Peptides against a protein of PDB entry 3C2G. Designs and how they scored, part 26

Target 1, 209 residues: chain A of PDB entry 3C2G
Amino acid sequence: IRTFDLLGLLLHDSDAIDGFVRSDGVGAITTVVQYPNNDLIRAGCKLLLQVSDAKALAKTPLENILPFLLRLIEIHPDDEVIYSGTGFLSNVVAHKQHVKDIAIRSNAIFLLHTIISKYPRLDELTDAPKRNRVCEIICNCLRTLNNFLMMWIPTPNGETKTAGPNEKQQVCKFIEIDILKKLMSCLSCEGMDTPGLLELRSTILRSFI

## One batch from the design tools (peptide; made by RFdiffusion4, then SolubleMPNN)

Design b1_p11_3_s3 (from b1_p11_3, 7 letters changed)
Fold by OpenDDE base, seed 2:
Structure b1_p11_3_s3 (fold): chain B 209 residues (1-209), chain A 11 residues (1-11)
Amino acid sequence: as target 1 above (209 residues)
Amino acid sequence: YEAKVLSEELP
């Protein structure tokens, strides 16, 4: 715990973050969070989120790390772990095709749907901090999905990747009425990327309906 | 559309 807090206090600039990542810091965190300590897992996943946009991650093998993190998010009911993990996932896949491919092969699309499906509607949450955290998790899931969908949009250069039949079926689950209602409920939360959520909604509907 | 990144404030 104290070690991750100390690292969090040292990682205030991009050079320090890149130095940590180049030193296999992501692998070190994933090793530490294998211990059954909830506070340690929370702190480790938060640190992963803090380094998730590092430029050095482009040179970091994620073939073992990413499936482990996806499994961690799948089995842990902890909102802070899920928030940090889905945030990390959204960032690491954003500009890295090979990382998107690893995530998709590891059933990330289905996991994102499962996460959203398990949370109650935001209107059923009376506790404002809990409601905001759930909204942020849903937004992280949807941001990740949008980063995947971008692969299947035709580029001006004529390169089009086509989604496989399984991926298409998994993406189609996000047009379920329950998922759409949860997406719409996030639009009422302050500090959320409302334009981005609206764009995602439009992209899903145009691509699959 | 450009891929979105979640920005977190460091404590």
Scores: peptide ipSAE 0.219, ipTM 0.823, DockQ to the pose 0.134
Fold by OpenDDE base, seed 5:
Structure b1_p11_3_s3 (fold): chain B 209 residues (1-209), chain A 11 residues (1-11)
Amino acid sequence: as target 1 above (209 residues)
Amino acid sequence: YEAKVLSEELP
């Protein structure tokens, strides 16, 4: 069985995914993507995305991995890498406060804004697959942001973390008209989860009201 | 609000 075939089988089995993660599979992928091979980086980031919801990640130290991935998606212009990396980021921070803290300390909020800002307007993209991928990237960024914002929403129990002044300033950039236009343009993309996008829009807007 | 995860269809 080729390594590719083994990984393909692993992706369809949650226990196998957990086993991979428990065996430091995320660290292994991170090691692999350190090599300057675009195909390998793309494949590695895709695999990261595919295991990003694994329960075993709750026990995986991400202190070194996450900053590295953030740097990778900062410097790599490949849409597939950006898609996978932002998707991974969104998933790993979703239910893990400590991972959110690592990401935020690693300037993730600013990075997400930078990613969205670097893409052209979606109405300028004539290629539907490219446009859709860009929409998905924007969605991943906004989902990640939303997962961060949730930690600063007051709970009924009165315990809320307060966003630092820098984080608040960085979050405020997402209400820029250009960002909002890009989000709105994603609603017109074929095959997109329009309800999901609308929910993201609503949550982001509510965070500033 | 529940944290959202990306759902991707596996190939």
Scores: peptide ipSAE 0.227, ipTM 0.822, DockQ to the pose 0.136
Fold by OpenDDE base, seed 1:
Structure b1_p11_3_s3 (fold): chain B 209 residues (1-209), chain A 11 residues (1-11)
Amino acid sequence: as target 1 above (209 residues)
Amino acid sequence: YEAKVLSEELP
């Protein structure tokens, strides 16, 4: 725990973050969070989120790490773990086609839908910090989905990947009325990127036109 | 379309 807190305090510098990642710091965290300690898992996942935009991650093999983290998010009903894990996922798949492919093969699309589906409606949450955290988790899931969907949008150059039939079926679940209502409820949350959420909605809807 | 990244301010 204290080691992750110390690392979190030291990792305010981009060069220090890159140094940690180059030394297999992500692999070290994933090893440590295998122990059944909730505080350790929270701290480790938070540190993963903090390094998730590091340039050195482009050179880090994620074939074993990413499936493990997806499984961790699936089995841990902890908002802080889910927030950090979905945030990490959204960042590591950004601008990295290879990482997107690993995530999709590891059933990430279905997991994102499952996460959103399990949370209550935001209007049922009276605690503002809890409501905001749930909104952030939903946004992380939808941002990740948007990063996947962009791969299947035709480019002017005619080179687009085609979504498989399973991926298409999984994406279709995000137009469920309950999912759309949750997305719409996030637009009223304070401190949220409303233009960003509207873009996510538009991208999801366009995937079915 | 540009991929979106979560901007988290480190405390």
Scores: peptide ipSAE 0.166, ipTM 0.803, DockQ to the pose 0.136
Fold by OpenDDE base, seed 3:
Structure b1_p11_3_s3 (fold): chain B 209 residues (1-209), chain A 11 residues (1-11)
Amino acid sequence: as target 1 above (209 residues)
Amino acid sequence: YEAKVLSEELP
């Protein structure tokens, strides 16, 4: 914990973040979060999120890290772990096709649906901090999904990756009325990227046309 | 389409 607090103070500097990542800091965090301590897992996943936009991650092999993190957020019901883990996933798959492929092979699409499905409707949450955190998690899941869907949208030049039959079936689950209602409920949350959520809604709907 | 990076408020 104290080590992560000290690192947290250093993470205000982008060069310090890159230095940490270059020194296998992501591997160190993944080693630490294997211990069955909830506070340590929370702190480690938060630190992963804080370094998830580091330029040095482009040189970090994620073949072992991503499946581990996906399994961690699958089995750990903690909102802070899920928030940090889905935020990390969203950021690391951004602009990295090979990372998207690893995530998809690791059943990330199905996991994102499972996460959204497990949370109650936002209108059932009276506590504003809890409601906002749940909204942020749903947004992280859906942003990640959008990053996957964009790979399969036809470009004007006719070159598109085709989603496999399993991926298509997993994507089809996001048009369930309960998932769509949860997406729409996020539009009423303060501080949310409403334009981004509307774009995502459009992308999901267009993926089935 | 530009994939957005989640911005975190650092403590």
Scores: peptide ipSAE 0.210, ipTM 0.822, DockQ to the pose 0.109

Design b1_p11_3_s4 (from b1_p11_3, 6 letters changed)
Fold by OpenDDE base, seed 3:
Structure b1_p11_3_s4 (fold): chain B 209 residues (1-209), chain A 11 residues (1-11)
Amino acid sequence: as target 1 above (209 residues)
Amino acid sequence: YKPKKLVEELP
């Protein structure tokens, strides 16, 4: 049993997860995964995903953690690492504007595009487990993107942040036909957040109209 | 608007 697998088995409740996070558990994981061991990196990223919705993360500085994780996802061609890392990213940015800002400054939008772009079309994947994992990764990327785009949607009664010119240009890449086809292919996968993907599609379209 | 999260089952 790997150390992170054991930790994952201990983190069955929200209090244990919050306790781990309060004890700088996220920092500990990020330290350990600096060792170039694929199995350790997979297990560490999986544990990050498992704690990614912890309430204690609201009090955890992510200024160093997020750039590190984004770099790890960028350089690791491992589906499990990418799945866990993009899942973590999607969760931590969901309710936290400052975390969105850190991720965006760390070139997250471009990275999400790169991740989606490098995967084959789902129709080219004959192996169902692989196809499902790729679909989940794409969904994680798209969910994260949607969480970013929602910051820039004008609300009738609120000062909306405007996307910078670079962010706008990076978001424009998601209108590429290849990306749109991959998004649409995810709608055919069972267990996917189809409403979320449809919402993203609407959000993307609205961001450019 | 409620931001969406990945709900993953813990092992």
Scores: peptide ipSAE 0.158, ipTM 0.806, DockQ to the pose 0.136
Fold by OpenDDE base, seed 5:
Structure b1_p11_3_s4 (fold): chain B 209 residues (1-209), chain A 11 residues (1-11)
Amino acid sequence: as target 1 above (209 residues)
Amino acid sequence: YKPKKLVEELP
């Protein structure tokens, strides 16, 4: 399909990715994933992930896109959609306070907990590819959470935003024993960024001490 | 703080 070939070429060129994003490519993908086709939704979400670090996204309004994507992840129990969507979310909130605020207002923290909670224990997964994908999803969720938590960590030189009471309560759910066990089990997955996972664990735990 | 990003290996 010529569109996929063009997109494949975009993926290796940062200027092409930025051009796509500047041309409302993220809005176009969001329109495409509204169709009830699982393959199209998977492909669209994967493309969102692939462009999620584009510099042009700093100028892209995400007020409508991000709530839609969060809803899509909530209602579509597909590992590839969830992986790509949580990956996208983690990247777009990384450097942008306004995007973090949109995500939080759109109940992202609760959704991330829900995603992790819905997956079985990794020791119950006998299929290594499935286990690794679940680890990656959990990692994406925790990375996104870490990007939120960093807003509320006191910095020596700044007025820290305080998490609201609801956000604090939602964050507290990530120290549940079952969530911590899932994180720990991801450390044994092949191909995982173990240092990254350990840092995420440390940041999450430090946010409660 | 260095925000963490997902690094995807592009095919």
Scores: peptide ipSAE 0.153, ipTM 0.802, DockQ to the pose 0.136
Fold by OpenDDE base, seed 4:
Structure b1_p11_3_s4 (fold): chain B 209 residues (1-209), chain A 11 residues (1-11)
Amino acid sequence: as target 1 above (209 residues)
Amino acid sequence: YKPKKLVEELP
């Protein structure tokens, strides 16, 4: 806990973040979060989120790290772990085709659907902090999905990768009415990027048309 | 469209 808090304070500097990542800091965190301590797992996943936009991650092999993190999110029902882990995932896959491919092979699309499906409707949540956190998790999942979908959208001047049949089938689950209702309910959450969510909605819908 | 990232305001 205290070590991750200290690292979190030092990580206000982008060069310090890059230094940590170059020193296999992400691998060190993933080793530490293998211990069955919920506070340690929460702190480690939050630190992963804090370093998730580091430039040095472009040179970091994620072949072992991503499958481990996806499994961690799958087995832990903790909102803070899920928030941090889905946030990390959304950031690392944003501009990195290789990282997208690792995540997809590790069943990330199905996991994102499972996460969204397990949460109650936001209208059933009376606690505003809990409701906002659930909304943020759903947004992280949908942002990650959008980053995957962008690989398969035809660009005027490029070889478009085609989604495999399994990936297409998993993506089709996101048009379920309950998932669409949860996406729409996130638009009413205070402090949310409403224009960003509307753009995401438009990208998802265009991927099925 | 530019892929979006989660912007966490560091405390």
Scores: peptide ipSAE 0.170, ipTM 0.809, DockQ to the pose 0.137
Fold by OpenDDE base, seed 1:
Parts: structure tokens; sequence; C-alpha cells
Structure b1_p11_3_s4 (fold): chain B 209 residues (1-209), chain A 11 residues (1-11)
């Protein structure tokens, strides 16, 4: 805990973040969060999110880290861990094709659907902080999905990867009425990127036209 | 299209 708090204070500087990542700091965090301590797991996943946009991550092998993180956010019950883990995932896949490929091979698309599906409707959540956190998790999942879908949209330059049949089937689950209702309910949450959510809805729907 | 990132406010 104290080590992550100290690192968190150093993370206000982008060069300090890059130095931590170059020193295998992401590997160190993933080692520490394997211990069955919820406070340690929460602090470690928060630190992962804080470093998730570091330039040095472009040179960091994620072949072992991503499958581990995906398994953690599949099984861990804490919304703060899920928020941090899905946030990290959304950021690391944003600009990196090889990281998208690792995540997809590790069944990330299905996991994102599972995460959205496990939460109640936002209208059933009376606590505003809890409702906002659940909405942010859904947004993180959907942002990650959008980053995957963009690989399969035809570009004018003719080089598009085609989604495999399994990936297409998994993407089809996101047009379920319950998923669409959860996405629409996020548009009423304060501080949400409403244009971003509408764009994502449009991208999901276009993947089926 | 620019891929979207989570903008987290650092404490």
Amino acid sequence: as target 1 above (209 residues)
Amino acid sequence: YKPKKLVEELP
C-alpha cells in the first residue's frame, strides 16, 4: 500500500511514469496483486490505470500482463478494481494493434459483455456515487469495444483486417436490448462523454449493417 | 477517427 501511494505521488510527472514503466513497474504491480489482499489489489489496479497512457508501454511486452488482468477483472467483485482494470485495458489498446490482438485472443470481447451484463440497471441504483461508478465501468468496456471495432471498419486504403466468425458472434451480443438500455442510461449520468457514447452506439450498430 | 482514452483526473 505505502509503496503504491509513494509511486502515486511521483505519477504527476510523465517522465517519472515512463521511468517506472521502463523499470518493469507494470510487471511488479501484476506480481503484487496476485496476493489475496483486496486493498493491495485495489491500489495496484489504480496504479495500473494511472500509468496506462505512458509512452514507455509501447515497448513493454503485454503477452503475460493482459491475460492476467482480464482474469482478475473477470473474477474480482470490487467495482474499483473493475473500473481501474477496464480503464487500463481501454487505454493500452487505443493506439496499439498488437495489444488489441493480444486482448482479443484472450477473449476480451466476451469478457466486456460479461462485465456489462453483471451490473443491475442504473435506474435500480439509488446511490449516486455507485451509479456513476457503474456507468464509468460500462463506458470503459464500450470504449474498449469501439477500439476493437475500428480495426474492422473499411478504410479507403483497402487494408482492413476482417473479424473472425467468433469475434463477429461476440460483437453481436452488444446489440441485445438490455445492453442498449444500459448504454442509453449512461447518457443521463453527470460528467459522462455523451457524444462519445452516441458515437459508440453508432459504431456498434454499423458493425451489423 | 481518434481512438478514445479514459481521461482520469490524477488526485
Scores: peptide ipSAE 0.170, ipTM 0.816, DockQ to the pose 0.136

Design b1_p11_4_s1 (from b1_p11_4, 4 letters changed)
Fold by OpenDDE base, seed 3:
Structure b1_p11_4_s1 (fold): chain B 209 residues (1-209), chain A 11 residues (1-11)
Amino acid sequence: as target 1 above (209 residues)
Amino acid sequence: YKPKVLEEPLP
């Protein structure tokens, strides 16, 4: 706990973050969060989120780390872990095609759907902090999905990768009425990237319907 | 198209 807090305090500097990542800090966190301690898992995943935009991650092999994190966020019951893990995922895939490919091979698209599906309707959540956290998780999932979908959008002047048949089928699950309702409910939450969620909705609907 | 990054305020 205190070590992650100390690292968290040091991570106010982008150079310190890059230094940590270059020293295999992401691997070190991933090792620590393998222990069945929820406080360590929570703190470690939060630290992963804090370093998730580090430039040094472009040179970090994520082939083992990313599948592990995906499995963690699939099974862990703590919303803070899910938030941090989905946030990390959204960030690491944003600018890195190879990381997108690892995530997709690791069934990330289906996992994102699974995560969104596990949460109740936001209208059933009377606790505002809980509701907001659930909105943020859904937003992280959807941001990640958007980052995947962007690979398959035809550009007027370029060869676009085509989504495989499995990926297409997995993306089609996001047009389920319950998923769309959850997406729409997130638009009512303060501080959400409403334009981004609307863009995603449009992208999903245009690409797969 | 700019990929979206979650900007979390550092604590």
Scores: peptide ipSAE 0.165, ipTM 0.817, DockQ to the pose 0.132
Fold by OpenDDE base, seed 1:
Structure b1_p11_4_s1 (fold): chain B 209 residues (1-209), chain A 11 residues (1-11)
Amino acid sequence: as target 1 above (209 residues)
Amino acid sequence: YKPKVLEEPLP
């Protein structure tokens, strides 16, 4: 905890973040969060999110880190862990095809659907902070999905990868009426990227047309 | 399409 709080103070400097990542800081966090301490897991996942856009992370192998993080999110149903973990995932897959491939092989698409499915409807949440956090988690899941779907959209000038039959079947689950209702409910939350959610809705629907 | 990065407020 105190070590992650101290590192959190250094995270205001982009060069300090890059220095931490170059020194295998992400691997160090993943080692520390293996201990069964919820406060430690929360702090470690928050630190992962804070370094998830670091330039040095482009050169960091994620083959062991991503499967571990996906499993951590699956077994620790804590909103702060899920928020930080899905945020990290969305950022690391954004610009890196090989990282997308690792995440997909690690059942990320199915996990994202499972996360969204397990949360209550936003209209059932009376506490505004809790409702906003759940909305942010859904947005992180959906942003990650959009980053995956974009690699399968044919471009006029590029060889596009085709989604496998399993990936296509997993993506089909996101057109379920309950998932679409949760997505629509996020559009009413303050501070949400409404254009981004509408774009994602369009991308999901286009994947089935 | 530009992939979106989650902007976290720095603590």
Scores: peptide ipSAE 0.276, ipTM 0.858, DockQ to the pose 0.131
Fold by OpenDDE base, seed 2:
Structure b1_p11_4_s1 (fold): chain B 209 residues (1-209), chain A 11 residues (1-11)
Amino acid sequence: as target 1 above (209 residues)
Amino acid sequence: YKPKVLEEPLP
């Protein structure tokens, strides 16, 4: 059992997860995954995903962690690393505006498009485990994008952040026919949150109307 | 709309 597998087995409750995060556990993982060991990187990114919804993460500075993780996902063609990293990203940006701002400044929108663009269509994948993992990655990317788009939708309280011209241009790439086809192919995957993907499709379309 | 969190099964 590797150190990260053991830590994953100890993190069965929210208090243990919060204790790990308060002890700079996220910084410790990001230090360890700098070593050129694919299994260590996979296990570390999986542990990051497991703590990505922790309440203590609200008080954790992510200014150094997020750019590092985005670079790791960019350079590693490993589906398990990409899955865990995009899952982590989707969770940490969900409720934290400052984390969204860090991710966007770190070119996250373009990276999400690049990830989706590099994968084949799901109908071209005959291996069911590979097809499911690719679908989950696309869904993580799209969930992250939706979390960004939500900050630019007018709230009843009249406070709307406006997307910059670069962000708008990067978001416009997600309405490309090839990206839309990949999104539609995810709706046919069993065990996927089809209502969530349909909501995302609606949010994307509304962002251009 | 509440932002969706990816829930992973605990090992």
Scores: peptide ipSAE 0.197, ipTM 0.824, DockQ to the pose 0.131
Fold by OpenDDE base, seed 4:
Structure b1_p11_4_s1 (fold): chain B 209 residues (1-209), chain A 11 residues (1-11)
Amino acid sequence: as target 1 above (209 residues)
Amino acid sequence: YKPKVLEEPLP
């Protein structure tokens, strides 16, 4: 815990973050979070989120790390772990086709749907901090999905990866009325990027036209 | 469209 907090305090500099990542810091965190301690897992996943946009991650092999993290967020019913893990996933797949391919092969699309489906409706949450955290998790899941969908959108140059039949079927689950209602309910949360959520909604809907 | 990244507020 304190070690990850100290690392979090030192990792305000992008070069320091890149240095940590180049030194297999992500692998070190994933090794440490294998211990069955919820506070350690929370702190480790938060640190993963903090380094998730590091440039050095483009050179880091994620073949073992990403499936492990996906399994971690699948089995842990902890909002802080799920928030940090889905945030990390969203960031690492944003600009990296190879990382998208690893995530998709590791059933990430299905997992994202499962996460959103398991949370109650935001109108049933009376605690504002809990409601906001659940909204942020839903947003992280949908942002990750959007980052996947973007690779299947036709580019002007005609080179597009086609989604496989399994991926298409998994993506089709996100047009379920309950998923769409949860996305819409996030627009009423305080401190949310409403323009960003509206853009995400538009991209998801356009991916099915 | 640019892929979206979650920006965490710096502590």
Scores: peptide ipSAE 0.071, ipTM 0.759, DockQ to the pose 0.133

Design b1_p11_4_s2 (from b1_p11_4, 5 letters changed)
Fold by OpenDDE base, seed 5:
Structure b1_p11_4_s2 (fold): chain B 209 residues (1-209), chain A 11 residues (1-11)
Amino acid sequence: as target 1 above (209 residues)
Amino acid sequence: YKAKKLLEPLP
């Protein structure tokens, strides 16, 4: 805990974050959070989120890190762990084909659907902080999905990867009416990036037309 | 510092 709080206080700029990541800081965090302590896991996942936009992640081997994090999110019921972990996942896969491939092989698409499905409807949540946190988690999942879907959208140069049959079937689950309702309910959450959510909605709808 | 939310644009 104190070590991650101290690191969080040292990581104020992108150069410090890149320095931490180049020094295998992500591997160090994932090693430490293997200890079954909930406060340590929360603090470690929060620190992962804080460094998740680092340019140095493009050169970091994630073959062991991503499957571990996905498993952690799968088994840990904690909203703060899920928020931080899905936030990290959404950022780390962005613009990185190799990282997307690792995440997809590690059943990430199915996990994202499972995460969205387990939360109640946002209209059933009376506590505004809890509702906003759940909305942020759903948005992290949908943003991660968006970043995956970009692999299969035709580029102007005609290079398209085709989604495998299992991947396509897992993506098709995101058009379930309950998921669409949860996305629509997120547009009504206070402090949310409404333009970003509308873009996500547009991308999801276009992927099925 | 707060990490940016990275969303890939449509091509």
Scores: peptide ipSAE 0.424, ipTM 0.924, DockQ to the pose 0.719
Fold by OpenDDE base, seed 3:
Parts: structure tokens; C-alpha cells; sequence
Structure b1_p11_4_s2 (fold): chain B 209 residues (1-209), chain A 11 residues (1-11)
């Protein structure tokens, strides 16, 4: 705990974060969170989220790290772990085809659907902090899905990777009315990027047309 | 530091 808090206090700028990632800092975090301590796991996942936009991640081997994190968020019901982990996932796959491929092979699409499906409707949540956290998690999942869908959208040059049949079937689950309702309910949450959520909704719907 | 949310735009 204290070590991650100390690291969080040292990581104030993007250069320090990039330096930490270049020194295998993500590997170090994932090694430490292998110990079954909830506070350590929370702190480690929060630190992963803090470094998740580092440019050095494009040169970091993620073949072991990413499957481990996906398993961690699958087995932990902790909202803080899920929030941080899905936030990290959404950022680490962005603009990185190789990382998207690792995540997809590790059943990430199905996991994202499972996470969204397990949370109640936001209208059933009376506690505002809990409602906002759940909304942020749903948004992280859907943002990750958007970043996956970009691989299969036709470019103007006619070059498109085709989604496999399994990936198509897993993506089709996100057009379920319950998922769409949860996305729509997130638009009413304060401090959400409403334009970004509307774009995401449009991307999801267009991927099936 | 707070990490940016990375959303890929439509091509």
C-alpha cells in the first residue's frame, strides 16, 4: 500500500509516468497484485489506471500482463478494481492493434459484456457516489468496445480486418436492450462526457448496420 | 496526474 501511494505521489507528470513504464513499472505492479490482498489490488489497479495513457506502453510487452489483469477484474467484485482495470484496458488497447488482439484472444469482449450485465440499472441506485462509479465502469467497458470496433470499420481505402464469427457473436450481445438502456442511463450522470457517449452509441449501432 | 480517456474516433 505505502509503496503504491508513494509512487502515486511521484507520478505527477507524463514524463515521470513514461519513465516508470519504460522501467517495467507495469510488470512490477502486476507482480505485486498477485498477492491476495484487496487493498494492495485496489492500489495497484489504481496505479495502472494512472499510467494507462503512457506512450511507453506501445513498446511494453503485454502478452502476460493483459490476460492477468482481465482475470483479476473477472474474479474481483470490487467496484474500485473494476473501475481501474476497465479504465486501464480502455486506454492500453487504444491505437494499439497488437494489444487489442491480445485482449480479444483473452476473451475481453465477453468479459466487458459480463461486467455491464452484472451491474443494476442506474435508476435503481439511490446512492449518488455508487451510481456514478457504476456509470464510469459501464463507460469504461463501452469505450473499450468502441476501441475494438474500430479494427473492423471499413477504412476509405477498402482495407478492413474482418471480425471472426466468435467476435461478431460477442459484439452482438451489446445491442441487447438492457445494455442500451444502461448506456442511455449514463447520459444522465453528472460529469460524464455526454458527446463521447453519444458517439459511442452511434458507433455501436453503426457496427451492426 | 489523471490519465486521459482514450476513445478512438471513427475513421
Amino acid sequence: as target 1 above (209 residues)
Amino acid sequence: YKAKKLLEPLP
Scores: peptide ipSAE 0.469, ipTM 0.933, DockQ to the pose 0.702
Fold by OpenDDE base, seed 4:
Structure b1_p11_4_s2 (fold): chain B 209 residues (1-209), chain A 11 residues (1-11)
Amino acid sequence: as target 1 above (209 residues)
Amino acid sequence: YKAKKLLEPLP
């Protein structure tokens, strides 16, 4: 626990984060979080989130790391683990086709839908910190989905990857009225980036059109 | 340091 907090303090800039990632720091974290300690798992996933925008991740083999993290999120009903893990996932797949492909093969699309579906409506949450955390998790899931959808949007050059039939079926579940209502309810959360949430909503809806 | 939220824009 304290070691990951110390690492989070040392990782104060992007170059230090890139240095940590180049030294297999992500692999080291994933090795440590294999121990059945919830506080260690929370701290490790938080550190993953802190390094999740590192440019060095584009050069890091993630074939073993991503399936492990997806399984960790699936089996741990812990909001802090889910928040950090979905936050990491949303960032690590951004602009990285090969990483998106690993995540999709590891059933990430279905997992994201399952996560959003398990959370109550935000209007049922009276505790503001809990409500905001649930909103952040939903937004992390939908951001990850958006980053997947970008693979299948036609580029001006006419080269587009086609989603497989299974991926299309899993993506279609996100237009369910319950999912859209949960996204809309996030706009009322205190301290949320309302312009960013409106942009996310617009981008997701345009990707189905 | 706080990691940025990475969202790919539509082309």
Scores: peptide ipSAE 0.345, ipTM 0.900, DockQ to the pose 0.737
Fold by OpenDDE base, seed 1:
Structure b1_p11_4_s2 (fold): chain B 209 residues (1-209), chain A 11 residues (1-11)
Amino acid sequence: as target 1 above (209 residues)
Amino acid sequence: YKAKKLLEPLP
């Protein structure tokens, strides 16, 4: 716990973050969070989120790390773990085809739908901090989905991967009315990127046109 | 430092 908090204080710029990641810092975190301690898991996942935009992640082998994190999010019904883990996932898959492929093979699309489906409607949450945290989690899930969908959108150059039948079926679940209502309710949350949420909605809907 | 939210734009 205190070690991850100390590391979080030292990781104040992008070069320090890249240095930590190049030194297998992500592997070190994932090793430590295998210990069954909720506070340790929260602190470790928070540190993962803090380093999740590091350029050095493009050169980091994630074949063992990413499936482990997806399983951790699946089995730990903790908002801080889910927030940090989905935030890390959304960033680590961005602009990295190989990492997207690992996540998808590890059932990430279904997990994202499961996470969004398990949270209550935002209108049922009277506590503003809790409501905002749930909204941030939903946004992290939908951002991750957007970053996956970009693989299957035709480019002007005619090069596109085709989604498999299983991936297509899993993506189709995100047009469920309850998912769309949860996305729309996030537009009313304070400090949310409303243009970004509208772009997410547009991308999701375009994947079915 | 706060990590940026990475969203890929439409092509």
Scores: peptide ipSAE 0.363, ipTM 0.910, DockQ to the pose 0.707

